# Peptides against a protein of PDB entry 8OXM: the designs that were tried, part 306

Target 1, 371 residues: chain A of PDB entry 8OXM
Amino acid sequence: FKAEFRLAGGVNLPKIIDCVGSDGKERRQLVKGRDDLRQDAVMQQVFQMCNTLLQRNTETRKRKLTICTYKVVPLSQRSGVLEWCTGTVPIGEFLVNNEDGAHKRYRPNDFSAFQCQKKMMEVQKKSFEEKYEVFMDVCQNFQPVFRYFCMEKFLDPAIWFEKRLAYTRSVATSSIVGYILGLGDRHVQNILINEQSAELVHIDLGVAFEQGKILPTPETVPFRLTRDIVDGMGITGVEGVFRRCCEKTMEVMRNSQETLLTIVEVLLYDPLFDWTMNPLKALYLQQRPEDETELHPTLNADDQECKRNLSDIDQSFNKVAERVLMRLQEKLKGVEEGTVLSVGGQVNLLIQQAIDPKNLSRLFPGWKAWV

## One batch from the design tools (peptide; made by RFdiffusion4, then SolubleMPNN)

Design b2_p27_5_s2 (from b2_p27_5, 20 letters changed)
Fold by OpenDDE base, seed 5:
Structure b2_p27_5_s2 (fold): chain B 371 residues (1-371), chain A 27 residues (1-27)
Amino acid sequence: as target 1 above (371 residues)
Amino acid sequence: SELDRLLGIAGELAREEALKRLLEELA
């Protein structure tokens, strides 16, 4: 192991460690705490199952629709190592790094990332109307630049075009799979991009089964489809390749409803998989400091054994698990807002919800919905 | 301990194998 480490983004500040293997190859490792690793491990297993379903279908296999996965290796009862995808960068580091972010390089006269965050934090406790107005002002003065990622990394036009398609397919697959599983907390530090494949790697999978909707500031979008995410797709945006890949992914998920319901049911009742949102976790997720500065929360999690009466916990848990399964069944039937939609209708609704500036303006400022 | 690490790895692998078998039975 090298003596130096880098912090990955996210609430738990996972450490990126460079190590040399016994084969003499340098590899990056992500070091996380126990609880995060377990949640990530379970969700990686579900993503592998979804990938198996996508590989069985001819239309999704031809499009190479996959969600990127990584290996979780437990180190101890309290720590583990994620096999880090070598040659990945957080999209937030590329876009909004204070020193050399793409927004600063390509749009030097726009608002800084800090100015955008400050403006949205000032209205955090205001009306939805005031949030919307400030969000529109921020968006007008912070124009998307993520198209430049592929242009910088892939100088050959044919390679550039192939990588832009790989990116668009990766966004589509991860968006639909993430929606079905109710994956939340999709901020710019929890999404990595592979510098070689242009595919996305989703990390920090601790907000699942729509538990983001019960946060103090509820999540209002089904997945991240912000202006920079769309800009990376090129001139067609969400139309053509992205929409068609979403539809084909959704078709496979809906046709696999029994399998997916059974898998998720087993996971929801696994006593070792804590997927429920608790008040402490909710506070940690939405107490992101204004400054990207290393506020080490020296919160000693004193294990206050709140001796919650086991019986009342169990009944409340079962009712939440049942509601999660019911909502998953609705999604897999195409039931949205009490109406049964076609695959195309459902995908269209989800895209419209994800790009709606009214929904985006209501998100927690630490989600950076203007990026 | 080294035992706790091995037990953690064994638990995750057992879950992965169980989910794979379940997928093969239902698909």
Scores: peptide ipSAE 0.024, ipTM 0.590, DockQ to the pose 0.023
Fold by OpenDDE base, seed 2:
Structure b2_p27_5_s2 (fold): chain B 371 residues (1-371), chain A 27 residues (1-27)
Amino acid sequence: as target 1 above (371 residues)
Amino acid sequence: SELDRLLGIAGELAREEALKRLLEELA
């Protein structure tokens, strides 16, 4: 290990450590000190399985539909070494990093990222109607700029077009795979973009199997398809390449129903994989900036074993696991809201749900649904 | 502990191999 460390951006200030391997190669490692990297490790394994299914299908293989994965090495229950995704940046850092963010650079007369967040925080406890009205005002005064990522990084028009296509494919694959697995907490710091490939890397995979729906502010979208995410696809938006890649990914997932159910069943009953939402995790994920001062870092998650009788915990766990499997089976059958949909119908519904400003306005302000 | 680290790594590797085998059996 080198004595020097760098801070990665984000709330948890993960340490970037340069490690010299036994092979004499320097490798950048991200050391997360507070996150349960076991959840990331498990979800990376599931993504690898999904990638294997996508590679077996000729149509998805020809389109190079993959979810980007990274190597996770758990070091303890709370610490591990992530393979640092060299050449990646959080989409939030590119878009809304203070005065240097793309929104400020390209739209200097729009609301600041801080003004947008403040406006949405002010209405957080208000009605859905008031949230919607303020969200629409924020969106009108905060126009998308993510198209400029590819334009800044790829000056050659042919390369630019190829990279925009790679981005669109990556969004489609990760959106559908993420929906099937019920991946939540897709805020702008948990999605990285590779500066060379334009592909997305999803990090912090601790909210899975629709556990985002049981948060104090429930998640109301199947995946992140916000205005900046769409703007990165260029003039076609969600139409054409994105939709077709979603449909082809969904087709492979639905045709792999038995495999995916069996994999998820094994994971749900793995005693080493804590996928359940707990109150402390829920508070941490939806903590207000004002509430950060009171949560002393010394709450060892070990001590608040609420001595619920082991029998009641086990029965409650089994019922949650059964509901997760049942909902996964419904998704893989195309059952949405009690109706069986075609692949195209299901993908269309999911796109409409993800872009609906009513759904977006109801999200926790920290998710930054206007970005 | 160092033991907990080794157990965690062993558990992850065992799970990865189990999931790979399961995917091969179901394919």
Scores: peptide ipSAE 0.027, ipTM 0.583, DockQ to the pose 0.024
Fold by OpenDDE base, seed 1:
Structure b2_p27_5_s2 (fold): chain B 371 residues (1-371), chain A 27 residues (1-27)
Amino acid sequence: as target 1 above (371 residues)
Amino acid sequence: SELDRLLGIAGELAREEALKRLLEELA
């Protein structure tokens, strides 16, 4: 290990360290403290399994449909080492960096990211109608710019086109697998883009199995498909390549139902996995200040070990696990709101839900649904 | 502890291998 470290920002102040491997190669690592990397590790394993299923199918293999994974090494129950995603940038950093973000560069007369956030925070406790009206005003004055990522990084037109397709495929695969696993909406800082491949890497997988629906402000979208995410796909948006890749991914997932259920069951009953998002943890996940400045004191949630009898914990856990498995089974059967849908019907419903301004306007403003 | 680190690594590797085997059996 080198003696020097950098801070990656965020509430847990993760340390970026450079490590010389036994092979003499320098590798960047992220050391997270006070973060349960077990969930990240578990979700990376599930993604690897999904990738295996996608590689076995000829149609998804030909399309190179994969979720980018990273290595997680747990160091304790509350600490670990992540392989740092070298050559990646958070999409939020590219889009809405205060100094040189793409919105500021390409749309200097639009609302600032801060103005958008302020407007949406002002209506956070208002009616859905008021939220929708303000969201539409924000969207009108904050136009998408993510198309410029591939245009800036890939100057050759043939390479640009290939990388835009790689991006679109990556969004499709991660959206469908993320929906199946119930990751919900993903904060723009928790979606990295590879500057060489244009593929997405999802990090901080602390909300899974539709736990976003039990947040103080419930999730209203199945995955992040905001205007900038769509703009990165180019002129066809969600139509054509994206839709077809979603359908082919969903087809593989649905045809692998027994495998996916068994994998998730093994993971749910893993004593290393803490599936219990308490309301305080859920509140904390939404109240995580994005900006370095508001060190809200970590309420030491004293884990008052509520010494609930081991029996009550086990029964509550089993009921949560059963509900997760039931909902996963429903998704893999194409059951949406009590109706069985075809793959195309299910994917269409999910896309429509994800792009609906009414659903987006109801999200927690800290998730920046206008980006 | 360094032991907890090694146990964490071993646990992750064991899970990855178990899941790979399970996928091979279900394929």
Scores: peptide ipSAE 0.000, ipTM 0.276, DockQ to the pose 0.023
Fold by OpenDDE base, seed 4:
Structure b2_p27_5_s2 (fold): chain B 371 residues (1-371), chain A 27 residues (1-27)
Amino acid sequence: as target 1 above (371 residues)
Amino acid sequence: SELDRLLGIAGELAREEALKRLLEELA
């Protein structure tokens, strides 16, 4: 360990520490305090398994379909060491989180990110119709610019094309794997893009197994496929490469049903993990300031005084686990809305759900569905 | 507690080993 550390910002003041490995390589690590990294660690393990399945299949291997992972070592319920994703930037930082954000640079006359957020927050408690109308107004006056990420980073046209394909494949893989695992929509700060590979890294995996559907404002999309996410794919958008990569990923996931069910079952029945979202935790995840990407520990103090009989906790937990497993099994069978779909049909439905402005307009405004 | 920390680490390691074994059985 080097004696020097940097603060990464945020309320939990994570420390970036440079470590020299026994191999003589410098590795940057993020030491998070006050966050439960166990869920992140577990989800990274699940992603590694999904990557193994994808690597075993010839069609997904040829397409280099992988979900990017990072190393997580949980040290406690409130501390751990993460491999810091060096050479990555949050897509939100590139797009909107700075005065020099891509939206401001390329679309200086569009609404500011703040104006968009304000407009959507004003209608948060309004009808779905009002939300939709305001969302459409926001979208009209906040045009996507994420295509410029690859254009800025990769000046050579051949490299640019390759990196745009890598991005598109990464979005496809993470979207389908994320859907199967029920990660739902992802905040733009929790999606990192690698500045060298153009691959996405998903961080802060605090919502899994469709727990986003039980949030005070439920998730209405299977994964993040917002206009900027699509714009990064280039002119074909969700068609062609993205769709085919989703289909091939879904095919591998569906063909690995027993494996995935067994894995998720082991993870759900692990008494060390509470996958149940407390309503207060759910509320907190949506009320978080954008700068507070890290799970606040204050919710764990009140859970100790609710001496729910161990039996009622266990029964409630088992019923949640059973429902999660049932829904996972349905997804892996292609059961959507009570209908069995082909891989192509299922992927098409998921894409349509993810890009539907009606679904996007119903999301929590803090997740910036217009970005 | 320090015990909860050790249990958390042990549980993660046990899972990683179980997952490795499961991956080996599925290979």
Scores: peptide ipSAE 0.000, ipTM 0.306, DockQ to the pose 0.024

Design b2_p27_5_s3 (from b2_p27_5, 19 letters changed)
Fold by OpenDDE base, seed 4:
Structure b2_p27_5_s3 (fold): chain B 371 residues (1-371), chain A 27 residues (1-27)
Amino acid sequence: as target 1 above (371 residues)
Amino acid sequence: SELDELLGIQMELDIERARERQRLLEA
């Protein structure tokens, strides 16, 4: 370990530590000191299993469909070492960094990211219609720019095209795998893009198994497919490569139903894997800037012995776990809203749900559904 | 689903209680 550390940006101020491996290679490690890295570690294992399924299938293997994984070494419930995704940038950093974000650079006359967030926060407690109207105004005055990521990074047209395809495939694979695992919408800072491969890396996997639906502002999309995410695919958007890669990924997932159910069942009942949403985690995930001032870090961890009667906890937990398994089984059968859909029908429904501005307008403003 | 709504309502109530407890500890 080098004695020097860098702070990564973010609320938890994760420490980037440079480590020299036994191979003489410097590897950056992210040390998170406040996040449950066990959930990330477990989800990385599930992603590796999904990748194995995708590599076994000829159609998905030929398309190089994979969800990017990183090494997580949990040291405790609150600390661990992440292999830092070297050569990655948060999509939010590229898009909406206050100083030099792509929106500001390419669309200087659009609303600022702050103006967009302010407008959506002002309507957060309003009707769905008011949220929709303001979201449409925000979207009209905050046009997508993520196409410029590949254009800035890949100057050769042939390389640019291949990298845009790699991005599109990565979004498709992560979207469908994320839907199956119930990862839901993802904050723009929790999606990294590899500057060399154009593949996405999902970090901070603290919401899984549709636990985002029980947040104070429930998630309304199956995965993040916002306007910038779509813009990164180029002129075809969700059509063509993205749709086909989603369909082929979904086909592999549905054909692997028994395996996926068994894996998820083991995880849901693992007493070491806390996947359940708790109030503090929900507060953290949907903190309002107004609430950030009130969360003094001095809540000693010891008062989390809320003496919930053990019996009521176990019964509630089992019901939630059973429901997660039932919903996973439905997804893997193509059951959506009580109807059995084909792979193409299911993927189409999911895409339509994910891009619907009515669904996007209902998301927590902190997650920036207009980006 | 109806149970998601119920779980969401319970989560909101548990969050409000957590915030109220925090405010009472800071007061």
Scores: peptide ipSAE 0.035, ipTM 0.514, DockQ to the pose 0.050
Fold by OpenDDE base, seed 3:
Order: structure tokens, then C-alpha cells, then sequence
Structure b2_p27_5_s3 (fold): chain B 371 residues (1-371), chain A 27 residues (1-27)
């Protein structure tokens, strides 16, 4: 083990450890200390199945639409080794690192990432109107810079164009697959970018099946499509390649309804797969800096005393699972807000929801919707 | 949805109760 570790960010501060294998090759490993890696492992399997569906379809195969996957080796319920995607960086580390973040480098007169976060925290308990006004002020004084990622990494214009295209495809595929699976907690530390491929790697898959909507601060966007995410696509933004890749991904997902429902049904009823949101997990995900002082590590809460009547838990669980399946079926039918939409209509609605500054302003400040 | 709001409120209440219990165990 090298003596130096990097923190990948997130509240569990996953340690990136460089390990030399018995083959003499350096492999980066992510050591998560407290996260249930089973959820990540299961979601990686679902992503592999989605990738298989995308590869079988001629239109998505031609576009090379894939969601990036990584190997998860769960060692325990709370520990495991992620075979880290070598040459990935959190988008948050690139964008908003306090020392050498792209925002600071390219926009030195803009608000600092800390100032933006502080302003949004000050209004966290305020009205939606006040949140929106402050969010718009933050956005005006914190302009996107993620276009520079590909420009810094890929100096050749032809390579740069191909990598920007790969990025745009990766965002589209992961956004639609993530929406179908109801992935939440898509903050800037849970999304990595591959420095060689420009593809995104989604980590920390602990909020799934729209469980982000039942957080104390509900998630109001279907996926991360913030200004920096869009800026990385270049001058076309969400139009053209991104939209078409979303539509083609959604088309494959909708045409694979039976397969996806069967897979998700098996997972929802797997007793080893805890996908439900619980108060401790919710508190952890939306912990305020003011609350950091009180959560001592001794949440060895013995599983025993929250004996809510097993019967009421099982009935509540089954109702939540049924609701998740129903909502998944609606998504796969293109049912949004009680209306059946075409693939293009559904994708358009999702894009509009994801870029709406009213929705973005309502997110938990830790999600960093201004980035 | 209205049900998501109700579940969110319940989650917030359950978090507050969990924090209160923890404060009582640390005191």
C-alpha cells in the first residue's frame, strides 16, 4: 500500500488506495468504510444488464451507448474493495477543489465554491422563492467551466471532439438509465469522469428507486444535468447529440419493459438488498455541518430495539416495493404526471425538469446544484 | 406526490427522534 491516500469525497470519505498487485501492476482501489457496498454491487449488475440491452439494439450499439461499470467486491456489509476505475477523478474534485479547481482557475472573480455553498445553506430553511433568488444569484456569479476538462486533457481537436462526444453519450445513457432506476444522490463527488475516455462513472448507488424523493429535502430532478454537466457537452448543450442519445436509450429501456420489471422485481424482494430509505441513512445523506459534531461513530444501534412490529414493517415494505414497481412500469410506458408521452416527449420533460432552476434551487445544498 | 411529501415528513420526524435519542444516550 502506498502511504498516500486520496479522499474521493462523500460523507463516508472513501479512501482511494493505490495497491500494487502481485503482478506488479498498480491498481487504484476505493475502500468504502461504512457504505453498504451490496447496493453498489447490485446496481452494477443492473447496469451490466442495461448495457447488454443497449448492445443488442442496433441504434444504441452504433452510438456506443453504455453506462460505465466497475467491479465491486463486497468484503462485508460495511466494507469492500471497489476496483477503482484507474484514471478517474470526481467531477467535484476537478470543478470545485479549493486549491486548484477549474472554477477557481478559469473564473477567479466568481464566487468561491465555499461562498456558493454558504449562500445556499443560509436559505436552506427558507421559502422556495428565497431559495430560487439566491440560487440565481449564485449561478450568475458562478459560471460553468466543465468544457475545460476535455480541452485540458485532449489537445488534438479530433480527439477532443471524439471525447466530448463520448462524454455526451455517457451523460445521456447514465441519465436515462439512472432515471429508470430512480437513482438519487448524484452530487459532484458521486460522479467520476474517466480522464482517458471522458466517460462518467457513477458511484455510491445507495439512493435508488426514487428513495431520494422521501429525503427531508426531496430530490426534485430526475438526474444531474446541471450547468457544468451541460457545459462539458460543448456549444450544443443538451440539444442534438445528448437529446438523441437520451431518446435512443429511453427507446431501448421502454422496449425492454418486461425484462427490466422482472429484474427490478427480483431485486426489490431480495432480502439481502436493502434499498429502502431509513432515518439514519437520510440523516447521513443530508447531514448539515452543524450536525457533524453530534454523530459520534457509535451508531452500533443494536438492530433489536427498532422492533416496529415485524408485520407492519413487512406490510409497509411490500407497499413501497409495489409502488416502486408501479412507478417503474409507468416510466417504461412513458407515463409522466398521469399523461402518456412519446419517447421524445418523455425525454424532453425529463431534460426540462433536470435543468429547471426552480427544481435545482430546491435541492439539498450538499448536492451543489449550482455546479 | 402527496405520498412522497407525507413519507418525507415522517422521515424528518423519525430523524429528529433518532437525534433526540442519541443526545439522551450521550448525556
Amino acid sequence: as target 1 above (371 residues)
Amino acid sequence: SELDELLGIQMELDIERARERQRLLEA
Scores: peptide ipSAE 0.038, ipTM 0.524, DockQ to the pose 0.051
Fold by OpenDDE base, seed 2:
Structure b2_p27_5_s3 (fold): chain B 371 residues (1-371), chain A 27 residues (1-27)
Amino acid sequence: as target 1 above (371 residues)
Amino acid sequence: SELDELLGIQMELDIERARERQRLLEA
């Protein structure tokens, strides 16, 4: 290890440490302290399996449809080393950094990222109607700028087009795979963009199997397809390449139903893989400024084993696991709201749900649905 | 074709990029 470390961007201020390997090569490592990296490690294996399925299909292979993966070495339940994705930046750091964010640079007369967050926090406990009205006001005064990422990084027109296509394909693949696996907590700090490939890297995979729907503020979108995410695709937005890549990814997932069910079943019953939402995790993910004052550091992990009878915990766990498997089977059959949809119909419904300002306005303000 | 659609999209975006570069130089 080098004596020097850097802070990565993001709320958890992970440490970037330069390590010299036994091969004499320097490797950057990200040390996360508070997150269960075992969940990230397991989900990376699932993504590698999804990538294997996508590579077996000729159409998805030709389109280079992949979800970006990274190496995770879990050291404990609360510590591990991530192979740092060199040349990645959180999309939130590019878009809404306090001083030099793209919104401030390209739209200096719009609301600040802080003003947008404040307005949405003020209505957090209000009706869905009031949330929608304020969200629409925020969106009107906070216009998307993510198109400038590729324009800044790729000056050659042919390279720029190729990279924007790579971005669009990465969003599509990650969105559909993420939906099938029920991946939540897709806030702007949990999505990195590679400055060389324009591909997305999803991190902090601790909300899976639709456990985001049981949060105090439930997740109302299948994946992140916010205005800046769409703006990065260019003028066609969600039409053309994005839609086609979603459809081809969904087709491969649906045609791999038995394999995906078997994999997820093994993972759901793995005693080392804690995928269930717990109250402390829910509070951490949706922490309010009001709640920061009462979280005394003396939440010792006293195993308040709330001795819920071991039998009631096991029965509740099994019922949740069964519901997750049933819902996964429905998704892979194209069953949405009790109706069997075609691949195109299912993808269309998911896109409409993800871009619906009514759904976006209901999200936790920390998710930053206006970005 | 899928290629013709991609080429059309490229053309529209090269035009948009040129307009935005011009705006940034005039500002």
Scores: peptide ipSAE 0.000, ipTM 0.260, DockQ to the pose 0.011; fails the geometry check
Fold by OpenDDE base, seed 1:
Structure b2_p27_5_s3 (fold): chain B 371 residues (1-371), chain A 27 residues (1-27)
Amino acid sequence: as target 1 above (371 residues)
Amino acid sequence: SELDELLGIQMELDIERARERQRLLEA
């Protein structure tokens, strides 16, 4: 182990440790403290299974549809070593870094990321109408720039085009797989982009099975498809390649219903896999700046055994697990709002929900839905 | 869904109770 560590950005200050292997190769490792890396490890196994299904289907294999995975070595419930995705950057770091972010570089006359966040936080407790108006003002004065990622990294036009397609395919695959698994909206720091492949890597998989809908500010989108995410696809946006890749991914997921249900059922009832939303996790995910000053680091998660009778906890857990399985079955049947949709109809609905500025304006401001 | 709304309300109440308990332990 080298004595030097770098802080990766983020609230939990994960430590990047450079390790020299017994093979003499340097490997970067992310040491996350306090996060349940078992959840990430389990979700990586589910992604590997989804990738296996996508590789078996000729149409998805030809399109190279994969969700990027990383190695997770859980050491304990609260500690583990992530093999850091070398050559990746958080999309949030590229877009909205305060010093050299792409928005500041390409749109210096737009609102700062801080001004946007402040405006949206000021209306956080306001009506949906007021949130929508302020979100539209923010969006008008904060124009997307993520197209410049591929333009900066890939100077050859043929390589640039290929990498933009790889990005678009990666967004489509991760969006549909993420919807099926109920990952919901993703914080901009929890989506990494590979600087060589232009593929996305999703990290910090602590919200799954639509548990984002039970947060104090419920999620209103099926996946992150914000303006910058769309801008990275180029001039066609969500049309053409993205839509077709979503449809082909959804076809594979729906045709694999029994396999997906069986695997998710095993995971939901795994006593080592805590997927349920708890108050402390909800506080952490949607912490307000006003609340940051009150949360002393001394909340040992051990002392808040709310002594709900063990019997009531188990019955409530089983009901939530059954509901998750029922909702997963509905998704895999194409049941949306009580109506059975075709793959194209379902994908269209999900895209429209994800890009709707009314839905985006209702998201937690900390997740930066304008980016 | 109505059940997601009810669970969200319950989560918000459980968060408020957790904050209030923390304030009482820090006092």
Scores: peptide ipSAE 0.039, ipTM 0.562, DockQ to the pose 0.051

